Peptides against a protein of PDB entry 3OGK. Designs and how they scored, part 2

Target 1, 307 residues: chain A of PDB entry 3OGK
Amino acid sequence: ATPDRLSRRFPNLRSLKLKGKPRAAMFNLIPENWGGYVTPWVTEISNNLRQLKSVHFRRMIVSDLDLDRLAKARADDLETLKLDKCSGFTTDGLLSIVTHCRKIKTLLMEESSFSEKDGKWLHELAQHNTSLEVLNFYMTEFAKISPKDLETIARNCRSLVSVKVGDFEILELVGFFKAAANLEEFCGGSLNEDIGMPEKYMNLVFPRKLCRLGLSYMGPNEMPILFPFAAQIRKLDLLYALLETEDHCTLIQKCPNLEVLETRNVIGDRGLEVLAQYCKQLKRLRIERGADEQGMEDEEGLVSQRG

## One batch from the design tools (peptide; aimed at target 1 E111 D167 R264)

Design b1_p8_3_s1 (made by RFdiffusion4, then SolubleMPNN; from b1_p8_3 with P1V S8A)
Fold by OpenDDE base, seed 1:
Structure b1_p8_3_s1 (fold): chain B 307 residues (1-307), chain A 8 residues (1-8)
Amino acid sequence: as target 1 above (307 residues)
Amino acid sequence: VTREELRA
């Protein structure tokens, strides 16, 4: 379908999701001349889709100009923007979005690649937004944003329930966690080992409603920080955790209400057995092949046909 | 597994 056909058929469209690389069944529906660029769609949104409040671009090329046009066209009517695995923009584009769309509720740029010019976009968001519910820049590389701005967002956005970040040192997020009283989901951060201070993370205080969690680089020494609230955990992202098979078993046994688990092949058949035994509410399981496969010669840490 | 390997 073309952008013009969409607006003609659905002038009152509220939500749009575009995928740059569709499945084979949808391949013939994308004109070759669009080349995965969002530009023609943004033009159509600006001109004809006046009720659009949610935009999701997946695997698209998005320029700063595209973001600027979208921001100005939808302004405070834009509630959701998801740049899912997109590329082609800089933080200037993000700045335009948060400057003009002051009532945005969901801002996602998970796994997107971009040029980072500064941290102004997050600062602007912190200074003016009170509506944010979901902020997600998981698996991105921001070096110029401030944890203090994230804390400010938590203080000002009462409905903030989900935050996924890059490699912030977890200790720099103490203020954020304290402020984010309604936070239910957190992913990312960075736990860093310190031989001189092995228990540096043991006094971390998480939001009381936290039930969906994925701490990057969490090892067995840090894992006990979850034990006090493990029974309330509904979702675990262990894709970037540094847990072995036995560590998985230990943690899973403490999470009887687990509904979603994402992990690597290191969980092994043994971990899957424990999961089946203790997690009767499990709804989704993702097992990704990771670097663990290159070093594991033994059955432990490998999912076989028995698992 | 190293951190670098997890990110690759």
Scores: peptide ipSAE 0.275, ipTM 0.909, DockQ to the pose 0.310
OpenDDE base, seeds 2, 3, 4, 5: peptide ipSAE 0.241, 0.255, 0.239, 0.264; ipTM 0.898, 0.902, 0.898, 0.905; seeds 3, 5 fail the geometry check

Design b1_p8_3_s2 (made by RFdiffusion4, then SolubleMPNN; from b1_p8_3 with P1L S8A)
Fold by OpenDDE base, seed 5:
Structure b1_p8_3_s2 (fold): chain B 307 residues (1-307), chain A 8 residues (1-8)
Amino acid sequence: as target 1 above (307 residues)
Amino acid sequence: LTREELRA
């Protein structure tokens, strides 16, 4: 479809999702006409889609200029922006979005690749936004943003229910968790094993409503921090956890209300058996192959057709 | 698995 055809057919469009070509294609020298750039779509949005409040770009090339144009065109009418596995922008583009779209409710940059200039975008968001419900920069590499700004966002955005972050040290997020009273979902962070302080995470206090989570690099030593509220967990993302098959079994047994599990094949047939036994509310199971297959000579660590 | 291998 072409942008002009879209606006003519649907002038009152409120939500737009565009999917680009597979990510692998973006690394090749591809001509401009491959359809991966959002520019013509942003132009059309700016000119003709005046009711658009939700934009989702998946695997698209997005420039700072595109973001700036979108931000200025939609301003406070923009409620949702998802840059899902996109590339081509810098934090200046993000700054433009949060500066002009002060009522944005959902901001997603999950798995996007960008150039980080500074942490101003998150600071600006913290200073001026009170509407945010979903913030997601999961699997990104922000090094210049401040956990304090995240805490400020949690304090100011009373409807904040889902936050997914990159590799923040979890201990730096204590203030955030305290402020995020309505948070239901958290993914990301970084758990860092300390042989000298094995219990350094024991005193972590999570939001009372937390029921969907995925703590990055969680190993068996850190896993017990979930046990006090494991019964209320509905979704677990264990894709980036450092859990073995037996650890999976231990955790799954403590999550009888689990509805969604995402993990690697390290769960094994044994883990799947335990899952079937204890998690009767399970609705969705995602198992990725991961790198575990290369090292696991153990048959229990592989999911077979019997599992 | 290392952290790097998990994210690759």
Scores: peptide ipSAE 0.195, ipTM 0.884, DockQ to the pose 0.353
OpenDDE base, seeds 1, 2, 3, 4: peptide ipSAE 0.194, 0.156, 0.179, 0.165; ipTM 0.884, 0.867, 0.878, 0.873; seed 1 fails the geometry check

Design b1_p8_3_s3 (made by RFdiffusion4, then SolubleMPNN; from b1_p8_3, 3 letters changed)
Fold by OpenDDE base, seed 3:
Structure b1_p8_3_s3 (fold): chain B 307 residues (1-307), chain A 8 residues (1-8)
Amino acid sequence: as target 1 above (307 residues)
Amino acid sequence: LTREELAK
């Protein structure tokens, strides 16, 4: 479809999802410069799609100018913006979005590639937004944003239910977790082993409603922090956890209400057997190959045709 | 391992 055909056919469109490059681009089968610019779509949104409140760009090229135009055109009517695996923008574009779209409920930049200029966008969001429900910059690299702004967002946005972040030290998020009383989902952070203080994470207090979780770099020493609420966990993201096969078995056994599991091949056939035995409500299973498992001769760390 | 290393 072309932008002009879309607006003519659906002038009252409220939600738009655009997909750019196919997954095959990951295998260098498609040139990096192949299409996918949002510019003509942003122009059409600005001129002819005046009821649009939700925008999802997937694998597209998005410039700061595109974001600025979108922000000014939709302003407080924009409720959802998802920059899903997009590229071409900087944090200046994000600043424009949060400055002009003060009632945004969902802001996603998951797996997007961008140039980081400063942390002003998150600070601006913290100072002015009270509507946010979903914040997701999972698998991104922000070095200039403040965990204190995240805490402020949690305090001011009472409907905040899902937050996915990059590599914040988890201990810096203690204030955030305390403030995020209605949080149901958290992914990301960074757990860092400390030989001199092995129990440094044991006193972490998670939001009471937390049921979807993925802690990055969680090892077997940190895993016990989940045990007090493991029975209420519905979704686990273990893709970036540092758990071996036996650790998977231990954790899975404690999560009888698990519905979604994402993990690496390290779960092995043994882990899958335990999963089948204890997780009767499982709806979705995703298993990826990890680089850490390449060359390992451990048979338990491989999913065979048996599993 | 970094996130990028785990994903490769």
Scores: peptide ipSAE 0.028, ipTM 0.664, DockQ to the pose 0.700
OpenDDE base, seeds 1, 2, 4, 5: peptide ipSAE 0.028, 0.026, 0.026, 0.026; ipTM 0.685, 0.670, 0.673, 0.671

Design b1_p8_4 (made by RFdiffusion4)
Pose (drawn by RFdiffusion4):
Structure b1_p8_4 (pose): chain A 307 residues (1-307), chain P 8 residues (1-8)
Amino acid sequence: as target 1 above (307 residues)
Amino acid sequence: SRKRELFH
């Protein structure tokens, strides 16, 4: 339908969610220029959806111009913006929205592709934003943003509940973790072990409410930092973990309250067996495919009728 | 350095 039709039928929308490209685009089957331009929608928002406080774009093309218009037109009213699997914008667009939308509660860019010119958008949030509840740049290449800015955001946003990040060194986020007192969910970061520091981590202060998490590149040697509070973990994202079938069993075994598990097929039939009697409350399971070129990551990394 | 990628 045309944006005109949407605003005529529902002039007082508070929340809007638009999808663009077919689902196939998540698997590199759809041309990049196929469509899903968000622009006519943002123009319609400017003129006729004057009550809108939340926008979620999914698999759509979003330009800097379009986000500059959205930020100016909705300003302090924009409580939530989700750029979900979108493309076509840069850090100029992010900066525009974080400077004009001073009361953003939830900002999300998971799996989006954009050009990173600088890190001022995150710094701008750190300097002025107090209301942030959820910040999510989970599956994203950011090389110019400072972990100091993220820590500062945690110090200023008393309602920060959920943060998902890129390839920050976990050790650089120690200050962030101490400051994020109310943090219930953390995903991302980078666990980089060096033989030099056998106990490079073991001294992580995780927020005492963290119950939904996934540490990227987590190996068997760093896995134990989860054991002190594994009884509390309700969601686990081992999708980007570097741990073998045996290690999965050991960790899954310690999470009796786990309700959501996402993982690669390395979990193996053996891991599913463990999951079968320790985690009776499990509600959602997703076994993605792993490295399927040089053996199934190990000789148990195949799930079958047994699992 | 390591890089995460999407799964297909």

Design b1_p8_4_s1 (made by RFdiffusion4, then SolubleMPNN; from b1_p8_4, 5 letters changed; failed a check: near_copy:native)
Amino acid sequence: KRKRVPIT

Design b1_p8_4_s2 (made by RFdiffusion4, then SolubleMPNN; from b1_p8_4, 5 letters changed)
Fold by OpenDDE base, seed 3:
Structure b1_p8_4_s2 (fold): chain B 307 residues (1-307), chain A 8 residues (1-8)
Amino acid sequence: as target 1 above (307 residues)
Amino acid sequence: KRKRKPIV
């Protein structure tokens, strides 16, 4: 579809999802100029889609100028912005969004590639937003944002239910978890093993409603922090956990209400058997190939076609 | 190539 045809057919459109380059672009089979720019769509949104409150760009090229135009055109009417696996913008574009769209409820940059200028966008969001429900910059690289701004967001946004972050040290998020009383989903952070302090994470207090979780770099020593609420867990993201096959079996046995599991092939056929035995409510299983496969020919952690 | 976070 072209932008002009969309607005003519659906002038009252409230939600738009655009998909750019397909996965086949990973093989360099698609010319660089293949319809991946959001610019013509942002122009059309600004001029003709005056009821649009939700925008989802997936694998698009998005400039700071595009974000600034979108922000000014939709202002407080913009409730959802998802930059899903996008590129071409900087944190200046994010700053424009949070400055002009003060009632935004969902802000996502998951797996987006951008130039980081400063942490002002998260600070501005913390100072002025009270509407945020979903914040997601999972699998991004922010070095200039403050965990204190995340804590401020949690205190001010009473409807905050899902937060996914990059590699914050999990201990820096203690204040955030205490403030985020309605949080149901958390992904990211960084668990860093300390041989001198094996129990440094044992006193972590998670939000009482937490049921969807993915802690990055969680090893077998940190895994026990989940046991007090494992029966409440409905979704686990173990893609970036440091768990072996046996560790998977141990954790899965404690999660009888698990509905969604995302993990690596390290779960093995044994882990899948345990999953089938203990997780009778399982709806979705995602197994990805690990980067570790090049060295682990001898580990039981291969999922066969029979598993 | 998908920039997968390095799966450690």
Scores: peptide ipSAE 0.068, ipTM 0.820, DockQ to the pose 0.176
OpenDDE base, seeds 1, 2, 4, 5: peptide ipSAE 0.056, 0.079, 0.056, 0.058; ipTM 0.808, 0.832, 0.805, 0.813; seeds 1, 2 fail the geometry check

Design b1_p8_4_s3 (made by RFdiffusion4, then SolubleMPNN; from b1_p8_4, 4 letters changed)
Fold by OpenDDE base, seed 4:
Structure b1_p8_4_s3 (fold): chain B 307 residues (1-307), chain A 8 residues (1-8)
Amino acid sequence: as target 1 above (307 residues)
Amino acid sequence: MRKRERIV
């Protein structure tokens, strides 16, 4: 479909989802100039889609100019922006979005590639937004944003229910977790082993409603921090956890209300047996091959057709 | 330490 044909057919469109390059682009099999630019769509949104409140771009090229135009055209009417696996923008484009779209409820940049100039976009969001429900920059590399701004967002946005972040040290998020009283979902952070302080995470307090969780680099030493609320966990993302098969078995046994599990092949057939035994409410299972598990064909950490 | 890598 072309942008112009869309607006003519659906002038009152409220939600738009566009998919650019196919997954094969991740393997450099698709030339960069194959298209997937949002520019013609942003032009059409600006001119003709005056009721559009939700935009989702997946695997598209997005410039700062595109974001600035979108921001100014939709302003406080924009409730949702998802830049899902997009590229071509900088943090200046994000700054324009949060500056002009002060009532945004969902902001997603998951797995997007961008140039980071500064942390101003998150600071601006913290200073002016009170509407945010979902913030997701999972699997991104922000080095210049402040965990204090994330805490401010949690304090000001009372409807904040889902936050997914990059590699913040989890202890820097203590203030955030205390402020985020309605948070149901958290993914990301960084748990770092410290031989000199083996219990450094034992005092970590999570939001009382937390039931969807994915802590990056969580090992068996950190896993016990989940035990006080494991019975309320409905979704686990263990893709980036440092858990072995036995650790999976230990955790799964404590999560009888688990509905969604995402993990690596390390769960093994044994972990799947334990999952079937203890997690009777399971609705979705995702098992991925770990990059480093390529070659351990003979170890217990494999899922066979028996699992 | 395994880094969080994008599983391609």
Scores: peptide ipSAE 0.079, ipTM 0.845, DockQ to the pose 0.602
OpenDDE base, seeds 1, 2, 3, 5: peptide ipSAE 0.057, 0.069, 0.059, 0.053; ipTM 0.811, 0.836, 0.812, 0.808; seed 1 fails the geometry check

Design b1_p8_4_s4 (made by RFdiffusion4, then SolubleMPNN; from b1_p8_4, 6 letters changed)
Fold by OpenDDE base, seed 1:
Structure b1_p8_4_s4 (fold): chain B 307 residues (1-307), chain A 8 residues (1-8)
Amino acid sequence: as target 1 above (307 residues)
Amino acid sequence: KRVRKPIV
């Protein structure tokens, strides 16, 4: 479909999702001249899609100019922006979005690649937004943003329910967790083992409603921090946890209400058996092949056709 | 490339 055809057919469109890399069967339906760039779509949004409140770009090229145009065109009417696995922008583009779209509820840039100039975009969001419900920059690398701005966002955005971040030291997020009283989902952070302070994470206080969780680099020594609320957990992202098969079995057994599990082959057939035994509400299972499974020949840590 | 990989 072309942007112009979309606006003519659906002038009252409220939600748009574009995928830049369709499956092979759809390649012939995308004009070559668009190359996965959002620019022609942003132009059409700006001119003709005046009711558009939700934009989702997946695997597209997005420039700062595109973001600036989108921001100015939709302003406070933009409720959702998802830059899902996108590239081509900098933090200046993000700054434009948060500056102009002060009522944005969902801001996602998960797995996007960008040039980081500064942390101003997150600071601006913290200073002016009270509407945010979902913030997601999971699997990104921001080095110039402040955990303090996340804390400010949590204080100001009472409807904040889902936050996914990069590799912040989890202890730097203590203030954030304390402020985020309605948070249901958290992914990311960084748990760093310290031989001199083995219990440094045991006093972490999580939001009371937290039920969807994925702590990066969580090992068996840190895993017990989940036990007090494990029965409340509905979703686990263990893709970046440092758990072995036995650790998976231990954790899964404590999560009888688990609905979604994302993990690596390290769960093994044993872990899958335990999952089937204890997690009767499981709706979705994702198993990825990790780097740690490279060269594991043993039955443990491998998912076979029996699992 | 995934940004984060388990530290193997």
Scores: peptide ipSAE 0.049, ipTM 0.786, DockQ to the pose 0.215
OpenDDE base, seeds 2, 3, 4, 5: peptide ipSAE 0.049, 0.047, 0.044, 0.046; ipTM 0.789, 0.787, 0.776, 0.775; seeds 3, 4 fail the geometry check

Design b1_p8_5 (made by RFdiffusion4)
Pose (drawn by RFdiffusion4):
Structure b1_p8_5 (pose): chain A 307 residues (1-307), chain P 8 residues (1-8)
Amino acid sequence: as target 1 above (307 residues)
Amino acid sequence: KSRRLALL
């Protein structure tokens, strides 16, 4: 339908969610220029959806111009913006929205592709934003943003509940973790072990409510930092973990309250067996496919009728 | 991102 039709039928929308490209685009089957331009929708938002407080774009093309218009037109009213698997914008667009939308509660860019010119957008949030409840750049290449800015955001945003990040060194986020007193969910970061520091981590202060998490590149040697509070973990994202079938069993075994598990097929039939009696409350399971070229990551990394 | 996708 045309944007005109949407605003005529529902002039007082508070929240809007638009999907563009077919689902196939998540698997590199759809041309990049196929469509899903968000622009006519932003123009319609400017003129006729004057009550909109939340926008979620999914698999759509979003330009800097379009986000500059959205930021100016909705300003302090934009409580939530989700750029979900979108493309076509840069850090100029992010900066525009974080400077004009001073009361953003939830900002999300998971799996989006954009050009990174600088890190001022994150710094701008750190300097002025107090209201942020959820910040999410989970599956994203950011090389110019400072972990100091993220820590500062945690110090200023009492209601910060959920943060998902890129390849920050976990050790750089120690300050962030102490400051994020109300943090219930963390995903991302980078666990980089060096033989030089056998106990490079073991001294992580995780927020005492963290129950939904996934540490990227987590190996067997760093896995134990989860054991002190594994009884509390309700959601586990081992999708980007570097741990073998045996290690999965040992961790899954310690999470009796786990309701959501996402992982690669390395979990193996053996891992599913463990999951079968320790985690009776499990509600959602997703076993993604792993490295399928040189053996199934190990000789147990195949799930079957047994599992 | 490319590093993480290599795990899949």

Design b1_p8_5_s1 (made by RFdiffusion4, then SolubleMPNN; from b1_p8_5, 5 letters changed)
Fold by OpenDDE base, seed 3:
Structure b1_p8_5_s1 (fold): chain B 307 residues (1-307), chain A 8 residues (1-8)
Amino acid sequence: as target 1 above (307 residues)
Amino acid sequence: MEKRKALF
């Protein structure tokens, strides 16, 4: 479809999702200059799609100028922006979005590649937004943003239900979790084992409505922090957990209401048997190959065609 | 590029 044909056919369009580069681009099988630029679409949105509230770009090239134009054209009418596996922008483009779109409810940049100049975009969001429901920068590398701005967002945004972050130390998010009273989903953070302090994370207090969870680098020593609310868990993301097959079995047995599991091959056929036995509400299972496959000769850590 | 979070 061309931008001009879309606007002529659907002048009252409220939601737009564009997919740029094919999945093969994720494997470097497509030249970087293949296309998938958002520029012609942003121009069309700015000129002709005056009712557009939701924009989702997937695997597209997005410049700071594109974000600035979109921000100014839609302003407080923009409720959703998803930069899903996008590239080409900097934090200046994000700053423009949060400066001009003060009523944004969903901001996603999961798996996007960008240049980080500063943490001002998150600070600006914290200072002026009260509408945010979903914030997702999972699998991104922000080094200049503050966990205190996340806490401020949680305090000010009463409808905040889903937050996915990069590698924040989980203890720096204690204030965030206390403020985020309506949070249902959390992914990311960083659990860092301390041999000298085995109880480092035992006093973590999670939001009472939390039911979708994915803690990065969670090992068997940290896993017990989930046990008090494991029966409430409906979704687990274990892709970045440091759990072996037996640890998976232990956790799964405590999650009888699990609907979605995302994990690595380390779950093994044994973990799948336990999952089938205890998780009768399971709707979706995703198993990925981990980097750990190069070292685990242990047959128990592989999903076979029988599992 | 799938930013596979390098676990190791």
Scores: peptide ipSAE 0.028, ipTM 0.716, DockQ to the pose 0.280
OpenDDE base, seeds 1, 2, 4, 5: peptide ipSAE 0.027, 0.025, 0.027, 0.027; ipTM 0.719, 0.688, 0.715, 0.715

Design b1_p8_5_s2 (made by RFdiffusion4, then SolubleMPNN; from b1_p8_5, 5 letters changed)
Fold by OpenDDE base, seed 1:
Structure b1_p8_5_s2 (fold): chain B 307 residues (1-307), chain A 8 residues (1-8)
Amino acid sequence: as target 1 above (307 residues)
Amino acid sequence: MERRRSLF
C-alpha cells in the first residue's frame, strides 16, 4: 500500500502500524539499505492523517527529521509512538518527540538501534509529561540517561503501569519503584552479584501491583526477592535470567497464577512438567533456544519432544 | 539489527 492510498481510504485513521523490513533482516539476510523508510509515511501523516493518535513502526528506518516532522505534526494528539526494532535515529529525534508530544502515553523503542548523544530526551519527558502509561526501551543501550529521571516520571505519571528498561543497576531504581505506585509491569535492569554482599538485593521493595516481571541477570541467589509476591505474578520474562532447570522449577511452583512465561530451553522437560502441574492458568509459553553452551550439553536443560 | 542481550 502507498501512503496516499491509505489516507484517501481512511482519512479518520487513529492507529497505524507499519512493518518495514521482513524478519529475515534480523539475520542479516537483507541489505541494510533495503527500503523500509518511514519518510513517505510521516509525510502523509503530517499532511492528511489528522486523527492519528497511535503510530507503530516495526523494523523501519527512522531519521531524526522523520521524528521531528511527526512530533510537530501530531503534537499533543500523539498518544502512542512505538519504534519497534527501528534504526537510523539519534536521541535528538527522541527529544523532539517528547518535547512536542507532551501528552504521549506510550513511548517504545524496544530493540531499536540508535546513536545516543545525551540523556536529554528522558529528562525532558520527566520534566513535562504527566500522561505516560508505558515506557519501553527494553534491550537498548542507553548509557547517558539518569535513573533519577525515571523516578521523576514515576512520581509525575500516576497512570504509569508498564516500564521496561535497559541495564540500570536495580539498586539505582529503588526510588523509581517507590514512586511507581501503580506499576504492574517491569522488565530489564541489571542484577549484579556481589560475593561480598550476598543480600545486596534482598531488601528491594517492588510496587504492590507488580504482576508482570522480567529481571535481567537474576540468578538463583536473587530469585528469592520474588517469593513474597510470586503468587500474584501473571507474566515472567526469564529470557535473560540466569536460572537453571531446578531454579525454574522452584520459581514456577511459587507462581500458580502465571499466564505468560518466556524463557530459554534451559527450562527443560522437567521445568515444563512442573509448569503444567502448577500453572493451570498458563495462556502463552515462549521458549527460545538460548546460546547456553552449558545447556546444550546438559540433558536436563533441554526441551525434547516430550516437553 | 537484533540487539538481543548477550548473556555471555
Scores: peptide ipSAE 0.027, ipTM 0.707, DockQ to the pose 0.312
OpenDDE base, seeds 2, 3, 4, 5: peptide ipSAE 0.027, 0.026, 0.026, 0.026; ipTM 0.697, 0.704, 0.702, 0.705; seeds 3, 5 fail the geometry check

Design b1_p8_5_s3 (made by RFdiffusion4, then SolubleMPNN; from b1_p8_5, 6 letters changed)
Fold by OpenDDE base, seed 1:
Structure b1_p8_5_s3 (fold): chain B 307 residues (1-307), chain A 8 residues (1-8)
Amino acid sequence: as target 1 above (307 residues)
Amino acid sequence: MKKRRSLF
């Protein structure tokens, strides 16, 4: 389909999702110059799709100029921007989006690759946005953004319900969690084990409505921080947790209302049996092959045809 | 590239 054909057929389009490169690109099986540029689509959006409020680009090449054009064309009418596994932009493009789209509710750049110039985009978002509901830069490598800006966003955005972040030290997010009174979902952060301070995270206070969670690098020593609210957990992301089979069994047993589980093969057949026994509301299960599985010769950490 | 966090 061409951009011009879309606008002619659907002049009142409110939501657009574009998929660029094939899934094979995730495995470096597609040349980088294969295409999937958003430029012709952004031009068409700017000229002819005046009711568009939601844009989702998946595996596309997006330049700062594309983002700037989109931002200026849609301004406060843009409610959702998802840069899902995109590349080609810098934080200047993000700055343009948050500067011009002051009523944005969903901003996602999960697994996108970009050049980080500064943290101004998050600061600008913190200073001016009160509409944000979803912020997601999970699996990104921001190093110049401030946890204080995230806290400011939580304080100012009363409808903020889902936040997914990169590798912030979780203790730097204490202020954020305190401010995010309506937060239902959190993923990311970084739990860093300290041999000299095993209780480092035991006093971490989570938002009262939190029910979808994925803490990066959570090991068995940190896992107990979930126990006070484990019964309210509906979604658990353990893909980047440092839990063994028995740890999975322990945690799953405490989550009787679990609806979605994402984990690695380390859950094993035993973990799946426990899951079936205790999690009667389970709707989705995702099991990935972890990097750790290349070295695990032990049968207990494998999902077989029995699980 | 599939972004995988290094767990190790």
Scores: peptide ipSAE 0.040, ipTM 0.772, DockQ to the pose 0.308
OpenDDE base, seeds 2, 3, 4, 5: peptide ipSAE 0.035, 0.041, 0.043, 0.039; ipTM 0.742, 0.776, 0.774, 0.763; seeds 3, 4 fail the geometry check

